# Peptides against a protein of PDB entry 7K3S, part 14

Target 1, 60 residues: chain A of PDB entry 7K3S
Amino acid sequence: MEELSGKPLSYAEKEKLKEKLAFLKKEYSRTLARLQRAKRAEKAKNSKKAIEDGVPQPEA

## One batch from the design tools (peptide; aimed at target 1 E27 Y28 L35)

Design b2_p19_4_s3 (made by RFdiffusion4, then SolubleMPNN; its pose is not in this set)
Fold by OpenDDE base, seed 4:
Structure b2_p19_4_s3 (fold): chain B 60 residues (1-60), chain A 19 residues (1-19)
Amino acid sequence: as target 1 above (60 residues)
Amino acid sequence: SIEEEVEKKLEELRKELEE
Protein backbone atom coordinates (compact mmCIF):
# COMPACT_ATOMS: atom_id res chain seq x y z
CA MET B 1 0.00 0.00 0.00
CA GLU B 2 1.61 3.23 -1.05
CA GLU B 3 0.81 5.40 1.90
CA LEU B 4 -0.89 8.28 0.21
CA SER B 5 1.03 10.22 2.83
CA GLY B 6 -1.67 12.71 3.73
CA LYS B 7 1.02 15.34 4.21
CA PRO B 8 -0.84 18.53 4.93
CA LEU B 9 -0.79 20.58 1.76
CA SER B 10 1.50 23.58 2.02
CA TYR B 11 -0.01 27.05 1.88
CA ALA B 12 1.23 27.38 -1.72
CA GLU B 13 -0.32 24.03 -2.77
CA LYS B 14 -3.66 25.05 -1.20
CA GLU B 15 -3.61 28.36 -3.07
CA LYS B 16 -2.86 26.58 -6.37
CA LEU B 17 -5.74 24.15 -5.72
CA LYS B 18 -8.04 27.13 -5.05
CA GLU B 19 -6.90 28.65 -8.34
CA LYS B 20 -7.59 25.34 -10.17
CA LEU B 21 -11.07 25.16 -8.62
CA ALA B 22 -11.81 28.80 -9.47
CA PHE B 23 -10.76 28.20 -13.09
CA LEU B 24 -12.88 25.01 -13.37
CA LYS B 25 -15.87 26.84 -11.85
CA LYS B 26 -15.42 29.68 -14.38
CA GLU B 27 -15.24 27.30 -17.36
CA TYR B 28 -18.24 25.33 -16.07
CA SER B 29 -20.26 28.56 -15.73
CA ARG B 30 -19.18 29.69 -19.22
CA THR B 31 -20.16 26.32 -20.72
CA LEU B 32 -23.51 26.31 -18.90
CA ALA B 33 -24.25 29.85 -20.12
CA ARG B 34 -23.42 28.79 -23.72
CA LEU B 35 -25.67 25.72 -23.43
CA GLN B 36 -28.55 27.76 -22.00
CA ARG B 37 -28.10 30.40 -24.73
CA ALA B 38 -28.05 27.71 -27.44
CA LYS B 39 -31.25 26.13 -26.02
CA ARG B 40 -32.98 29.55 -25.95
CA ALA B 41 -31.79 30.33 -29.49
CA GLU B 42 -33.12 26.99 -30.76
CA LYS B 43 -36.50 27.62 -29.10
CA ALA B 44 -36.58 31.13 -30.60
CA LYS B 45 -35.76 29.77 -34.09
CA ASN B 46 -38.49 27.14 -33.79
CA SER B 47 -40.98 29.77 -32.60
CA LYS B 48 -40.09 32.11 -35.49
CA LYS B 49 -40.38 29.28 -38.00
CA ALA B 50 -43.76 28.23 -36.57
CA ILE B 51 -45.04 31.83 -36.88
CA GLU B 52 -43.70 32.08 -40.44
CA ASP B 53 -45.30 28.70 -41.29
CA GLY B 54 -48.67 30.05 -39.98
CA VAL B 55 -48.84 27.56 -37.09
CA PRO B 56 -50.85 29.08 -34.20
CA GLN B 57 -48.60 29.58 -31.18
CA PRO B 58 -50.16 28.70 -27.85
CA GLU B 59 -50.99 32.00 -26.22
CA ALA B 60 -49.27 32.28 -22.87
CA SER A 1 -11.88 23.22 -27.11
CA ILE A 2 -12.91 24.09 -23.52
CA GLU A 3 -11.52 20.70 -22.46
CA GLU A 4 -8.14 21.50 -24.05
CA GLU A 5 -8.10 24.94 -22.35
CA VAL A 6 -8.87 23.26 -18.99
CA GLU A 7 -6.20 20.58 -19.50
CA LYS A 8 -3.65 23.22 -20.52
CA LYS A 9 -4.41 25.34 -17.43
CA LEU A 10 -4.23 22.26 -15.18
CA GLU A 11 -0.85 21.37 -16.69
CA GLU A 12 0.46 24.93 -16.21
CA LEU A 13 -0.63 24.75 -12.56
CA ARG A 14 1.06 21.33 -12.13
CA LYS A 15 4.37 22.68 -13.47
CA GLU A 16 4.19 25.64 -11.09
CA LEU A 17 3.86 23.13 -8.18
CA GLU A 18 6.92 21.12 -9.26
CA GLU A 19 9.20 24.25 -9.32
Scores: peptide ipSAE 0.110, ipTM 0.730, DockQ to the pose 0.072
OpenDDE base, seeds 1, 2, 3, 5: peptide ipSAE 0.103, 0.098, 0.090, 0.110; ipTM 0.728, 0.693, 0.689, 0.733

Design b2_p19_5 (made by RFdiffusion4)
Pose (drawn by RFdiffusion4):
Structure b2_p19_5 (pose): chain A 60 residues (1-60), chain P 19 residues (1-19)
Amino acid sequence: as target 1 above (60 residues)
Amino acid sequence: EEEAEEKIEELKEEIEELE
């Protein structure tokens, strides 16, 4: 399911690698998706296809 | 929209620094 990224990292290095880079990768693809979807749908109501979003965390 | 684009640029820079 998950991917084990970071073998030779100590406790703190690994803690920072997982939590920080994951939060950043999530919000990168997240904010990008929210605004990109709002942009295409508002200009013209088009047939949407796919998005991996599921649980929203009150974000606008 | 401009603020969201600036936020995405900042997040990209932080990812590059951590890599």

Design b2_p19_5_s1 (made by RFdiffusion4, then SolubleMPNN; from b2_p19_5, 7 letters changed)
Fold by OpenDDE base, seed 3:
Structure b2_p19_5_s1 (fold): chain B 60 residues (1-60), chain A 19 residues (1-19)
Amino acid sequence: as target 1 above (60 residues)
Amino acid sequence: EKEAEERLKRIKEEIEKLE
């Protein structure tokens, strides 16, 4: 029987876990914003290639 | 892109352990 001696987390341990959670939520938001920017930039590159392949050179 | 998705997954799993 592993005594999960669930010593109640000290106030300091609880605050440290809250700080870690807040940090992780911030990292999630930053990484999500980066991913969304990357996906938008890829779509913008694909749209530019579709315009460049569609301009017939003027016969002169 | 794929690395950022894998990082988001890991961050989400670590958040879920702390909530």
Scores: peptide ipSAE 0.337, ipTM 0.873, DockQ to the pose 0.405
OpenDDE base, seeds 1, 2, 4, 5: peptide ipSAE 0.336, 0.335, 0.335, 0.336; ipTM 0.872, 0.872, 0.872, 0.873

Design b2_p19_5_s2 (made by RFdiffusion4, then SolubleMPNN; from b2_p19_5, 7 letters changed; failed a check: too like the target's own chain)
Amino acid sequence: EKEALERLKKLKEEIEKLE

Design b2_p19_5_s3 (made by RFdiffusion4, then SolubleMPNN; from b2_p19_5, 8 letters changed)
Fold by OpenDDE base, seed 4:
Structure b2_p19_5_s3 (fold): chain B 60 residues (1-60), chain A 19 residues (1-19)
Amino acid sequence: as target 1 above (60 residues)
Amino acid sequence: EKEALERLKKIKEEIEKLE
């Protein structure tokens, strides 16, 4: 694999990198939304359990 | 939750290499 470190990227290589960046940004947003939902769900369980039963559950 | 944080970190590092 030729080291791309010194040659101007071709149009096709630039478009491939833009596509990869767009994919990674989408996966970031999806993973972040999942994480935030998980933390909210755990906080909601802990808030319901703190009102209903005083037992700590393990972090996943 | 820990696995999702590690995945998020990895995706962030891959974005920073392309920006």
Scores: peptide ipSAE 0.237, ipTM 0.819, DockQ to the pose 0.488
OpenDDE base, seeds 1, 2, 3, 5: peptide ipSAE 0.222, 0.224, 0.228, 0.224; ipTM 0.816, 0.819, 0.819, 0.818

Design b2_p19_5_s4 (made by RFdiffusion4, then SolubleMPNN; from b2_p19_5, 8 letters changed)
Fold by OpenDDE base, seed 3:
Structure b2_p19_5_s4 (fold): chain B 60 residues (1-60), chain A 19 residues (1-19)
Amino acid sequence: as target 1 above (60 residues)
Amino acid sequence: EEEARRRLERIREEIEKLE
């Protein structure tokens, strides 16, 4: 592993790392928003099932 | 959900390498 601790990054390398960081932060936010939607949809399904199982069917 | 969690962890590790 090249020791990243000894060579100052060039201006172009720093700008490329900033672009990569901005992209990764965007992908993180997108994936997090997807995960939070999935968790909310699971809770909504579980709550709907609990209400449906709690309604006594009228005897015919 | 577990795939999304594993993707978030990989993105976090790649962010930490750039900070």
Scores: peptide ipSAE 0.123, ipTM 0.746, DockQ to the pose 0.376
OpenDDE base, seeds 1, 2, 4, 5: peptide ipSAE 0.113, 0.103, 0.096, 0.098; ipTM 0.738, 0.732, 0.686, 0.683; seed 2 fails the geometry check

Design b2_p19_6 (made by RFdiffusion4)
Pose (drawn by RFdiffusion4):
Parts: structure tokens; sequence; C-alpha cells
Structure b2_p19_6 (pose): chain A 60 residues (1-60), chain P 19 residues (1-19)
């Protein structure tokens, strides 16, 4: 399921690698998706296809 | 370094989308 990224890292280095870069990678693809979808749907109501979003965290 | 690069990229994407 998950991917084990970061073998030779100590406790703190690994803690920072997983938590920080995962938060950043999520919010990168997250904010990009929220605004990209709003942009295409508002200009013209088009047939949407796919999005991996599921649990929203009150974000606008 | 990786954290700083990803933070800069995220700020840039947010600014471009807000414009």
Amino acid sequence: as target 1 above (60 residues)
Amino acid sequence: EEVEELEEELEEVREELEE
C-alpha cells in the first residue's frame, strides 16, 4: 500500500522526511486540484472524469 | 533542501492559481 521511502535515515531525519514532504506533496496536488476543477467547471459545465479526493478537510 | 524546494514549488503553484 504505502511506499518505504528513506532507508538510511535516523529517527528525526525519517520523521521529518515522511511528515513534512507528505504534507507538502498532498497540499501541492490538493490545492492544484481544487482550483483547477473550479476553473474548468465555472467557465463551462463540462463532464468531469476522475479525482482521488475523498475525505475533505474544510478547505476553500 | 528537498523540503525547501517543495515549499517553494507549492507557493509558486498557489500564487499562479490565485491570479

Design b2_p19_6_s1 (made by RFdiffusion4, then SolubleMPNN; from b2_p19_6, 9 letters changed)
Fold by OpenDDE base, seed 1:
Structure b2_p19_6_s1 (fold): chain B 60 residues (1-60), chain A 19 residues (1-19)
Amino acid sequence: as target 1 above (60 residues)
Amino acid sequence: EKLEELEEEYRKTLEELKK
């Protein structure tokens, strides 16, 4: 079985991969923060509906 | 979906950095 020991990555190739990892981590964190905000906004909407349906309208 | 795609790209990039 030929060892596909791919040529050792140059210093420049390794630095480019580290930059890609930093970018992906930033996009992950941004996406996660959006999902968490969406979940909080949905929970707040559902809580407001539960309060409005629970108040008996005073008969006029 | 989009979060899992970012995790998979991160994993692949880490595996490439270990070669």
Scores: peptide ipSAE 0.452, ipTM 0.888, DockQ to the pose 0.068
OpenDDE base, seeds 2, 3, 4, 5: peptide ipSAE 0.446, 0.450, 0.446, 0.447; ipTM 0.887, 0.888, 0.886, 0.887

Design b2_p19_6_s2 (made by RFdiffusion4, then SolubleMPNN; from b2_p19_6, 8 letters changed)
Fold by OpenDDE base, seed 1:
Structure b2_p19_6_s2 (fold): chain B 60 residues (1-60), chain A 19 residues (1-19)
Amino acid sequence: as target 1 above (60 residues)
Amino acid sequence: EELAEAEKKLEEVKKKLEE
């Protein structure tokens, strides 16, 4: 851990760190939304199999 | 496949937030 104890970050360095943090938070939120979509799609596939195995084939 | 890729990307983003 470099102790940031010596030099106050310039205004430009602070803004660059804010931009990086905003970007990483945005990518986290996008990835989490994708993960939640994938989990919902998996649950929907499992629910379709449970319905298909429970429908008696119409006797022809 | 899409789930495993999303989980991998989540861990990569978490790691970058801790650096």
Scores: peptide ipSAE 0.079, ipTM 0.730, DockQ to the pose 0.083
OpenDDE base, seeds 2, 3, 4, 5: peptide ipSAE 0.074, 0.063, 0.079, 0.076; ipTM 0.732, 0.666, 0.727, 0.721

Design b2_p19_6_s4 (made by RFdiffusion4, then SolubleMPNN; from b2_p19_6, 7 letters changed)
Fold by OpenDDE base, seed 2:
Structure b2_p19_6_s4 (fold): chain B 60 residues (1-60), chain A 19 residues (1-19)
Amino acid sequence: as target 1 above (60 residues)
Amino acid sequence: EELEKAKEELEEVKKKLEE
């Protein structure tokens, strides 16, 4: 049984994968921060709607 | 969707570094 032990990655291939990992971690963190801001903004909009539904508009 | 794609790509890159 030839173990298809994938050829050991060269030093250059390992460094390229480390750079890719660092980039993807940065993009993940940016996306997570955007999602958290969106969830906070949605809650703030829902809270503002609950206040507006409770104020009788003055009849002119 | 973008967050799950970023997680999948992270796990694939980690797996390739452990081989």
Scores: peptide ipSAE 0.248, ipTM 0.824, DockQ to the pose 0.069
OpenDDE base, seeds 1, 3, 4, 5: peptide ipSAE 0.244, 0.247, 0.241, 0.241; ipTM 0.821, 0.822, 0.819, 0.819

Design b2_p19_7 (made by RFdiffusion4)
Pose (drawn by RFdiffusion4):
Structure b2_p19_7 (pose): chain A 60 residues (1-60), chain P 19 residues (1-19)
Amino acid sequence: as target 1 above (60 residues)
Amino acid sequence: VEEEIEEAEEELEELKEEL
């Protein structure tokens, strides 16, 4: 399911690698997706296809 | 790891400014 990224890292290095870069990868694709979808749907109501979003964290 | 984190924060800030 998950991917084991970061073999030779100590406790703190690994802690920072997983938590910081995962938060940043999430919010990168997350904010990009919220605004990109709002942009296309508001200009003209088009047939949406796919998005991996599921649990929202009150974000606008 | 710290450099990679800084680069990733900068990319996210640039993307938010563009949007």

Design b2_p19_7_s1 (made by RFdiffusion4, then SolubleMPNN; from b2_p19_7 with E4K E6K E17K E18K)
Fold by OpenDDE base, seed 1:
Structure b2_p19_7_s1 (fold): chain B 60 residues (1-60), chain A 19 residues (1-19)
Amino acid sequence: as target 1 above (60 residues)
Amino acid sequence: VEEKIKEAEEELEELKKKL
């Protein structure tokens, strides 16, 4: 572990770190939104198949 | 600046836990 010992980050280094964290946040949010869309699409596909197979949908 | 960096780190860790 290289000790992050002791040089105060310059203003420019702090802004660069902030931009990097904002980018990472955006990529995680985008990935989560894709995952949630995939789960919804899978549920919708399974529901459509259950209708096609003549299985009565459990009324919610 | 430092406070906003800390907030961005906390928000990133929360997003990782939800993923």
Scores: peptide ipSAE 0.096, ipTM 0.707, DockQ to the pose 0.170
OpenDDE base, seeds 2, 3, 4, 5: peptide ipSAE 0.084, 0.094, 0.083, 0.071; ipTM 0.698, 0.706, 0.697, 0.679

Design b2_p19_7_s3 (made by RFdiffusion4, then SolubleMPNN; from b2_p19_7, 6 letters changed; failed a check: too like the target's own chain)
Amino acid sequence: VDKKIEEAEEKLKRLKEEL

Design b2_p19_8_s1 (made by RFdiffusion4, then SolubleMPNN; failed a check: too like the target's own chain; its pose is not in this set)
Amino acid sequence: AEEKLKKLKEEIEKLEKEF

Design b2_p19_8_s2 (made by RFdiffusion4, then SolubleMPNN; its pose is not in this set)
Fold by OpenDDE base, seed 4:
Structure b2_p19_8_s2 (fold): chain B 60 residues (1-60), chain A 19 residues (1-19)
Amino acid sequence: as target 1 above (60 residues)
Amino acid sequence: VEEKLEELKKKIEELEKEF
């Protein structure tokens, strides 16, 4: 029974996990920023439409 | 996009348990 789950990770394994964790945290932040930009852009489009629909077109 | 955030969050939480 190889208890691979209980051995203290070697220094090299810990460093490799730190690199993976740093990469995943960076990808999370990038993805979150993309989502937040998308939600802001949608809200800004809806707000622009509400302003354009609320301004009576000057009758020519 | 939200699903990808949850996937990334899960992978982060899984790696943080190994420390």
Scores: peptide ipSAE 0.526, ipTM 0.914, DockQ to the pose 0.307
OpenDDE base, seeds 1, 2, 3, 5: peptide ipSAE 0.525, 0.524, 0.524, 0.523; ipTM 0.914, 0.914, 0.913, 0.914

Design b2_p19_8_s3 (made by RFdiffusion4, then SolubleMPNN; its pose is not in this set)
Fold by OpenDDE base, seed 4:
Structure b2_p19_8_s3 (fold): chain B 60 residues (1-60), chain A 19 residues (1-19)
Amino acid sequence: as target 1 above (60 residues)
Amino acid sequence: VEKKLEELKKKIEELEKEF
């Protein structure tokens, strides 16, 4: 029965997991920032439309 | 985009259990 799940990770395996974790945290932050920019851009478009629809066009 | 955040979160949580 190879208990592969219970052996303490070697130093090299731990360092490789730290690198993967750092990469994933960076990708998470990048993806979150993209989502937040998209939501802000949508809100800004809706707010601009509400301002443009609420300003009576000056009758020419 | 939200689905990709949840996938990344899950992978982070899985790796954090190995420490």
Scores: peptide ipSAE 0.532, ipTM 0.916, DockQ to the pose 0.308
OpenDDE base, seeds 1, 2, 3, 5: peptide ipSAE 0.531, 0.531, 0.531, 0.531; ipTM 0.915, 0.916, 0.915, 0.916

Design b2_p19_8_s4 (made by RFdiffusion4, then SolubleMPNN; its pose is not in this set)
Fold by OpenDDE base, seed 4:
Structure b2_p19_8_s4 (fold): chain B 60 residues (1-60), chain A 19 residues (1-19)
Amino acid sequence: as target 1 above (60 residues)
Amino acid sequence: VEEELERLKKEIEELEKEF
């Protein structure tokens, strides 16, 4: 098994990776918050549909 | 959205292996 132990990253390369990691963790948190908002909105829509399907339409 | 979260998670896990 070729040890793909890439050459030890320089200090400058490690600092760039830390910056990229911090950016990606921030994007993950933003995307998670979007998903949580979408799931809350879906539950609120499904609850409204369950009320609308459970209310007898007034016979016109 | 869920697929984008999984992509971001994998890219984070790959970068965390370089430390």
Scores: peptide ipSAE 0.527, ipTM 0.913, DockQ to the pose 0.308
OpenDDE base, seeds 1, 2, 3, 5: peptide ipSAE 0.523, 0.524, 0.525, 0.522; ipTM 0.912, 0.913, 0.913, 0.912

## One batch from the design tools (peptide; aimed at target 1 L32 K43)

Design b2_p20_1 (made by RFdiffusion4)
Pose (drawn by RFdiffusion4):
Structure b2_p20_1 (pose): chain A 60 residues (1-60), chain P 20 residues (1-20)
Amino acid sequence: as target 1 above (60 residues)
Amino acid sequence: LEEELEEAEEELEEELEEAE
């Protein structure tokens, strides 16, 4: 399910690698997706296809 | 929306580079 990224890292290095870079990778693809979808749908109401979003965290 | 999208992309790319 998950991917074990970071074998030779100590407790703190691994803590920082998972939590910080996962938060950044999420909000990168997250904010990009919210605004990209709003952009295409507002210019012209087009038939949307796919998005992996599910649980929203009050974001606008 | 286009301006906010470009700014948010650049800021998040800079934060990724700094965290790496």

Design b2_p20_1_s1 (made by RFdiffusion4, then SolubleMPNN; from b2_p20_1, 8 letters changed)
Fold by OpenDDE base, seed 1:
Structure b2_p20_1_s1 (fold): chain B 60 residues (1-60), chain A 20 residues (1-20)
Amino acid sequence: as target 1 above (60 residues)
Amino acid sequence: LEEELKKKKEELEKKIKEAE
């Protein structure tokens, strides 16, 4: 990784970073939405299993 | 993955702010 740690960014470099940030924000939002759906689906599976394991079998 | 994207977002936001 070039340590850009000392030169003022050119206008073109700044615009390129803004474009990269906009893309990254979009991919972050998509990933977050997928993760939140996965976590909700996992919780719904775990709650269904807890209900099934808690039903006493009718003694015959 | 979420945390890595968050870290990269914060890194790019810092670089943009330092260039303002």
Scores: peptide ipSAE 0.081, ipTM 0.650, DockQ to the pose 0.067
OpenDDE base, seeds 2, 3, 4, 5: peptide ipSAE 0.055, 0.077, 0.078, 0.074; ipTM 0.616, 0.650, 0.648, 0.645

Design b2_p20_2 (made by RFdiffusion4; failed a check: a repeat of another design)
Pose (drawn by RFdiffusion4):
Structure b2_p20_2 (pose): chain A 60 residues (1-60), chain P 20 residues (1-20)
Amino acid sequence: as target 1 above (60 residues)
Amino acid sequence: LEEELEEAEEELEEELEEAE
């Protein structure tokens, strides 16, 4: 399911690699998706296809 | 929405580069 990224990292290095870069990768694709979808749907109501979003964390 | 999208993309790319 998950991917084990970071073999030779100590406790703190690994802690920071997983938590920080995962938060950043999530919010990168997250904010980009929110605004990109709002953009295309508001200009013209088009047939949406796919999005991996599921649990929203009150974000606007 | 286009301006907010570009600004948010640039800020998050800078944060990724700094965290790496």

Design b2_p20_2_s3 (made by RFdiffusion4, then SolubleMPNN; from b2_p20_2, 7 letters changed)
Fold by OpenDDE base, seed 1:
Parts: sequence; structure tokens; C-alpha cells
Structure b2_p20_2_s3 (fold): chain B 60 residues (1-60), chain A 20 residues (1-20)
Amino acid sequence: as target 1 above (60 residues)
Amino acid sequence: LEEELERKKKELEEKIKEAE
């Protein structure tokens, strides 16, 4: 990847990067909130399964 | 996915900082 590390970004390029960063921060926050909900739901499922596997079936 | 977003976030923050 050519590191364009040698030229000062124009004002327009800087503003475009700020917009991309703001979008990315929003998508990150949304994704993190989804992941946290999924992890909580997974823990709740695993806790239910551990209770079910720990109940001795009544032998008939 | 979260790690890829965090990497891209850092890269954009660095590019903005270098342009300030």
C-alpha cells in the first residue's frame, strides 16, 4: 500500500476523514451494543442449559 | 468485526491528527 505519508491533507480531505471517522464511531457503537446484547443472551442460554443438565431426570 | 472497526478508527484518528 503506498503510504501517502508525505503530503499534507487538503482541508477537503481532512473534512472527509472527519465524516468517515464520525460514521465509523457510530457503526462501532451500534455493533458494540449488539455484541453486548448477544453476549448477555448467550450467558442466559448457557445458564438455562446448565440448570437443565443439572436436574436429574426422574427415573420412572 | 469490532476489532476491525477499532483498527480503522485508530487509522482515521491518526490521519486526522497528522493533518492538524
Scores: peptide ipSAE 0.091, ipTM 0.672, DockQ to the pose 0.067
OpenDDE base, seeds 2, 3, 4, 5: peptide ipSAE 0.088, 0.088, 0.089, 0.087; ipTM 0.667, 0.669, 0.668, 0.667

Design b2_p20_2_s4 (made by RFdiffusion4, then SolubleMPNN; from b2_p20_2, 7 letters changed)
Fold by OpenDDE base, seed 2:
Structure b2_p20_2_s4 (fold): chain B 60 residues (1-60), chain A 20 residues (1-20)
Amino acid sequence: as target 1 above (60 residues)
Amino acid sequence: LEEELEKKKKELEERIKEAE
């Protein structure tokens, strides 16, 4: 693996890195949005269980 | 997964910054 530690990246290499970064940022944002939806769905399931178990919902 | 994505993101950001 050539250690790029001494050569300025070519314009084409910089653009390829920007494309990879944009892709990675998109995948990260997608993963976070999935996690947030999962946490909301889990909270909604726990709220249904609290109603079923006759436990008074903690007042907001 | 999230940690690995953040690590790769940071590595790419550092390489872009070093090239600017």
Scores: peptide ipSAE 0.082, ipTM 0.664, DockQ to the pose 0.065
OpenDDE base, seeds 1, 3, 4, 5: peptide ipSAE 0.036, 0.077, 0.071, 0.071; ipTM 0.602, 0.660, 0.631, 0.642

Design b2_p20_3 (made by RFdiffusion4)
Pose (drawn by RFdiffusion4):
Structure b2_p20_3 (pose): chain A 60 residues (1-60), chain P 20 residues (1-20)
Amino acid sequence: as target 1 above (60 residues)
Amino acid sequence: ELEEELEEAEEELEEELEEA
């Protein structure tokens, strides 16, 4: 399911790698997706296809 | 407005990834 990224990292290096870069990768694709979808749907109501979003964390 | 907000959010998050 998950991907084991970071073999030769100590406790703190690994802690920072997973938590920080995962938060950043999530919010990168997350904010990009919220605004990109709002943009296309507001200009003209188009037939949406796919998004991996599921559990929202009150974000606007 | 949505296009400007999208460009600014992309730039800010790319800068944070470069700093990390």

Design b2_p20_3_s1 (made by RFdiffusion4, then SolubleMPNN; from b2_p20_3, 11 letters changed)
Fold by OpenDDE base, seed 5:
Structure b2_p20_3_s1 (fold): chain B 60 residues (1-60), chain A 20 residues (1-20)
Amino acid sequence: as target 1 above (60 residues)
Amino acid sequence: DLDKKLEEAKKKYEEELKKF
């Protein structure tokens, strides 16, 4: 793949780059939202353990 | 420059992925 970094881009090349940029922004936003949900889920899991370790089990 | 904007967006995506 020749790096397009030195020639005046054709109209078709410019549109292809706009599509690639739009796709990349979409994938970024989707992935970030998934990772943020995963971090919130791990925090919620750790908070449950902290509550369980803080309740004295009634000795039977 | 569209290539520069695409590379800047790739770099930002990779930098945000490294935070996880």
Scores: peptide ipSAE 0.080, ipTM 0.655, DockQ to the pose 0.057
OpenDDE base, seeds 1, 2, 3, 4: peptide ipSAE 0.071, 0.047, 0.058, 0.054; ipTM 0.651, 0.611, 0.606, 0.636

Design b2_p20_3_s2 (made by RFdiffusion4, then SolubleMPNN; from b2_p20_3, 10 letters changed)
Fold by OpenDDE base, seed 4:
Structure b2_p20_3_s2 (fold): chain B 60 residues (1-60), chain A 20 residues (1-20)
Amino acid sequence: as target 1 above (60 residues)
Amino acid sequence: DLDKKLKEAKEELEKKLKEF
């Protein structure tokens, strides 16, 4: 068992980790919101296309 | 660029979590 007794993280290193974790959580939430928006937009496009294909164009 | 920064930040967090 190699003692990965890494020196106790300094206060500054702990704060830097908290900042990195907060950044990762923010970017994860942003990416998830983009993915959810993309899935909603795809469903809306598919629903719009299904309505347009299901409405007989009035013959002029 | 963003994915690289996220990967680097993840690797640094995972490295430090393995040291706990």
Scores: peptide ipSAE 0.072, ipTM 0.665, DockQ to the pose 0.055
OpenDDE base, seeds 1, 2, 3, 5: peptide ipSAE 0.071, 0.067, 0.054, 0.059; ipTM 0.663, 0.663, 0.641, 0.633; seed 5 fails the geometry check

Design b2_p20_3_s3 (made by RFdiffusion4, then SolubleMPNN; from b2_p20_3, 10 letters changed; failed a check: too like the target's own chain)
Amino acid sequence: DLDKKLAEAEKKLEEELKKF

Design b2_p20_3_s4 (made by RFdiffusion4, then SolubleMPNN; from b2_p20_3, 9 letters changed; failed a check: too like the target's own chain)
Amino acid sequence: ELDKKLEEAKKELEEKLKKF

Design b2_p20_4_s1 (made by RFdiffusion4, then SolubleMPNN; its pose is not in this set)
Fold by OpenDDE base, seed 1:
Structure b2_p20_4_s1 (fold): chain B 60 residues (1-60), chain A 20 residues (1-20)
Amino acid sequence: as target 1 above (60 residues)
Amino acid sequence: KKEEEEFLEELEKEVEEKLA
């Protein structure tokens, strides 16, 4: 266990760290949800291309 | 993703240890 070798945080520093953590968790969750939507959209595009490239054009 | 989750868990732990 690394003893967190720093002075005890003041009440104000503790509250500021809680606020930063809550903000970071929120932005992480938001970013993760965006990334998951982007990956789903990419898979859907790749599946559509695989269908278009796999249809032999009717020789006229 | 895993690294970001691990970073958040470590930061949570550090904050909790400083809050105790």
Scores: peptide ipSAE 0.110, ipTM 0.714, DockQ to the pose 0.034
OpenDDE base, seeds 2, 3, 4, 5: peptide ipSAE 0.101, 0.110, 0.103, 0.092; ipTM 0.698, 0.716, 0.713, 0.706

Design b2_p20_4_s2 (made by RFdiffusion4, then SolubleMPNN; failed a check: too like the target's own chain; its pose is not in this set)
Amino acid sequence: EEEEKKFKEELEKLVKEKLE

Design b2_p20_4_s3 (made by RFdiffusion4, then SolubleMPNN; failed a check: too like the target's own chain; its pose is not in this set)
Amino acid sequence: KEEEEKEREELEKLVREKLA

Design b2_p20_4_s4 (made by RFdiffusion4, then SolubleMPNN; failed a check: too like the target's own chain; its pose is not in this set)
Amino acid sequence: DEEEKEFEEELEKLVEEKLA

Design b2_p20_5_s1 (made by RFdiffusion4, then SolubleMPNN; its pose is not in this set)
Fold by OpenDDE base, seed 1:
Parts: C-alpha cells; structure tokens; sequence
Structure b2_p20_5_s1 (fold): chain B 60 residues (1-60), chain A 20 residues (1-20)
C-alpha cells in the first residue's frame, strides 16, 4: 500500500477530482444499469426455452 | 463484471483522495 502521505491537495486539484468522480459515478451507474438489463434479458430467454421444450407438437 | 469492478475501484480511490 503506497502511503498517500502527500501534500494537501490544492483547491484546483480537489475541483478536478470532483469532476472526475462525477463522471465516474455516471459511467458506473450506466454500466450497472446495462448489467441489470442483460441479467433480466438472460432470465427471459431461459424461460422461453423451458416453454418450447414442454409443448408436445400436435401430430398432424 | 471487469468494467464494473474497475469503475468501483477508481471511484473508491477518488473518494479517498477527496477526504484529505
């Protein structure tokens, strides 16, 4: 663990870090929402396959 | 999963730097 025993960040450095943090929080939220949609879509595909394997084809 | 982990780790690092 590098000891971040650095000099106190300047006001300009803190504002730049706040901007980076705000951007990163937005990208994290977007990524999480995509992952949650993908997981729901996968469950919906698996439920469709379970219905098709359980319907006896009517003999013509 | 990897992109979510990297975004979480970098978020935690930036939040630590803002507490000093």
Amino acid sequence: as target 1 above (60 residues)
Amino acid sequence: DELEKRLKEEKERLEELLKE
Scores: peptide ipSAE 0.090, ipTM 0.678, DockQ to the pose 0.068
OpenDDE base, seeds 2, 3, 4, 5: peptide ipSAE 0.087, 0.081, 0.087, 0.089; ipTM 0.677, 0.683, 0.682, 0.677

Design b2_p20_5_s2 (made by RFdiffusion4, then SolubleMPNN; its pose is not in this set)
Fold by OpenDDE base, seed 3:
Structure b2_p20_5_s2 (fold): chain B 60 residues (1-60), chain A 20 residues (1-20)
Amino acid sequence: as target 1 above (60 residues)
Amino acid sequence: DKLEEELKKKKEELEKKLKE
């Protein structure tokens, strides 16, 4: 049995944890959107440099 | 990546505490 070494959370503590979870879900989604944008911008920069440097584009 | 992993770990920790 994993010792449930936590006092039972009060209703107010459970609501505060739900608010923190909602905040973390929002920040996670924001971070993913930023990461995806950064990866797209990096690919677009690398593709422009590969064209400029005369490197044969990998055929799609 | 590091910030995404930290947010994921904190999310999982909070979801565990809500099930207790």
Scores: peptide ipSAE 0.068, ipTM 0.642, DockQ to the pose 0.069
OpenDDE base, seeds 1, 2, 4, 5: peptide ipSAE 0.042, 0.051, 0.048, 0.065; ipTM 0.587, 0.599, 0.615, 0.637

Design b2_p20_5_s3 (made by RFdiffusion4, then SolubleMPNN; its pose is not in this set)
Fold by OpenDDE base, seed 1:
Structure b2_p20_5_s3 (fold): chain B 60 residues (1-60), chain A 20 residues (1-20)
Amino acid sequence: as target 1 above (60 residues)
Amino acid sequence: DELEEKEKKAKEELEKKLKE
């Protein structure tokens, strides 16, 4: 088993990791905002359908 | 590669937060 766990990352490797983490956090935030908008839009569609199924037709 | 493993772990942590 090569102990892949023992060498401290170089300064350049740490900066490259920070840039990748900053990018991933940005893409996560964009994806989360899209998911939250989709969930809100789904709830709004389901509430409109529940109102339409609950209106008694006027008996003529 | 240790850098690739740390990047993988960071992706897995973000994926976990997306499933909550």
Scores: peptide ipSAE 0.089, ipTM 0.676, DockQ to the pose 0.064
OpenDDE base, seeds 2, 3, 4, 5: peptide ipSAE 0.068, 0.068, 0.075, 0.079; ipTM 0.632, 0.637, 0.631, 0.696

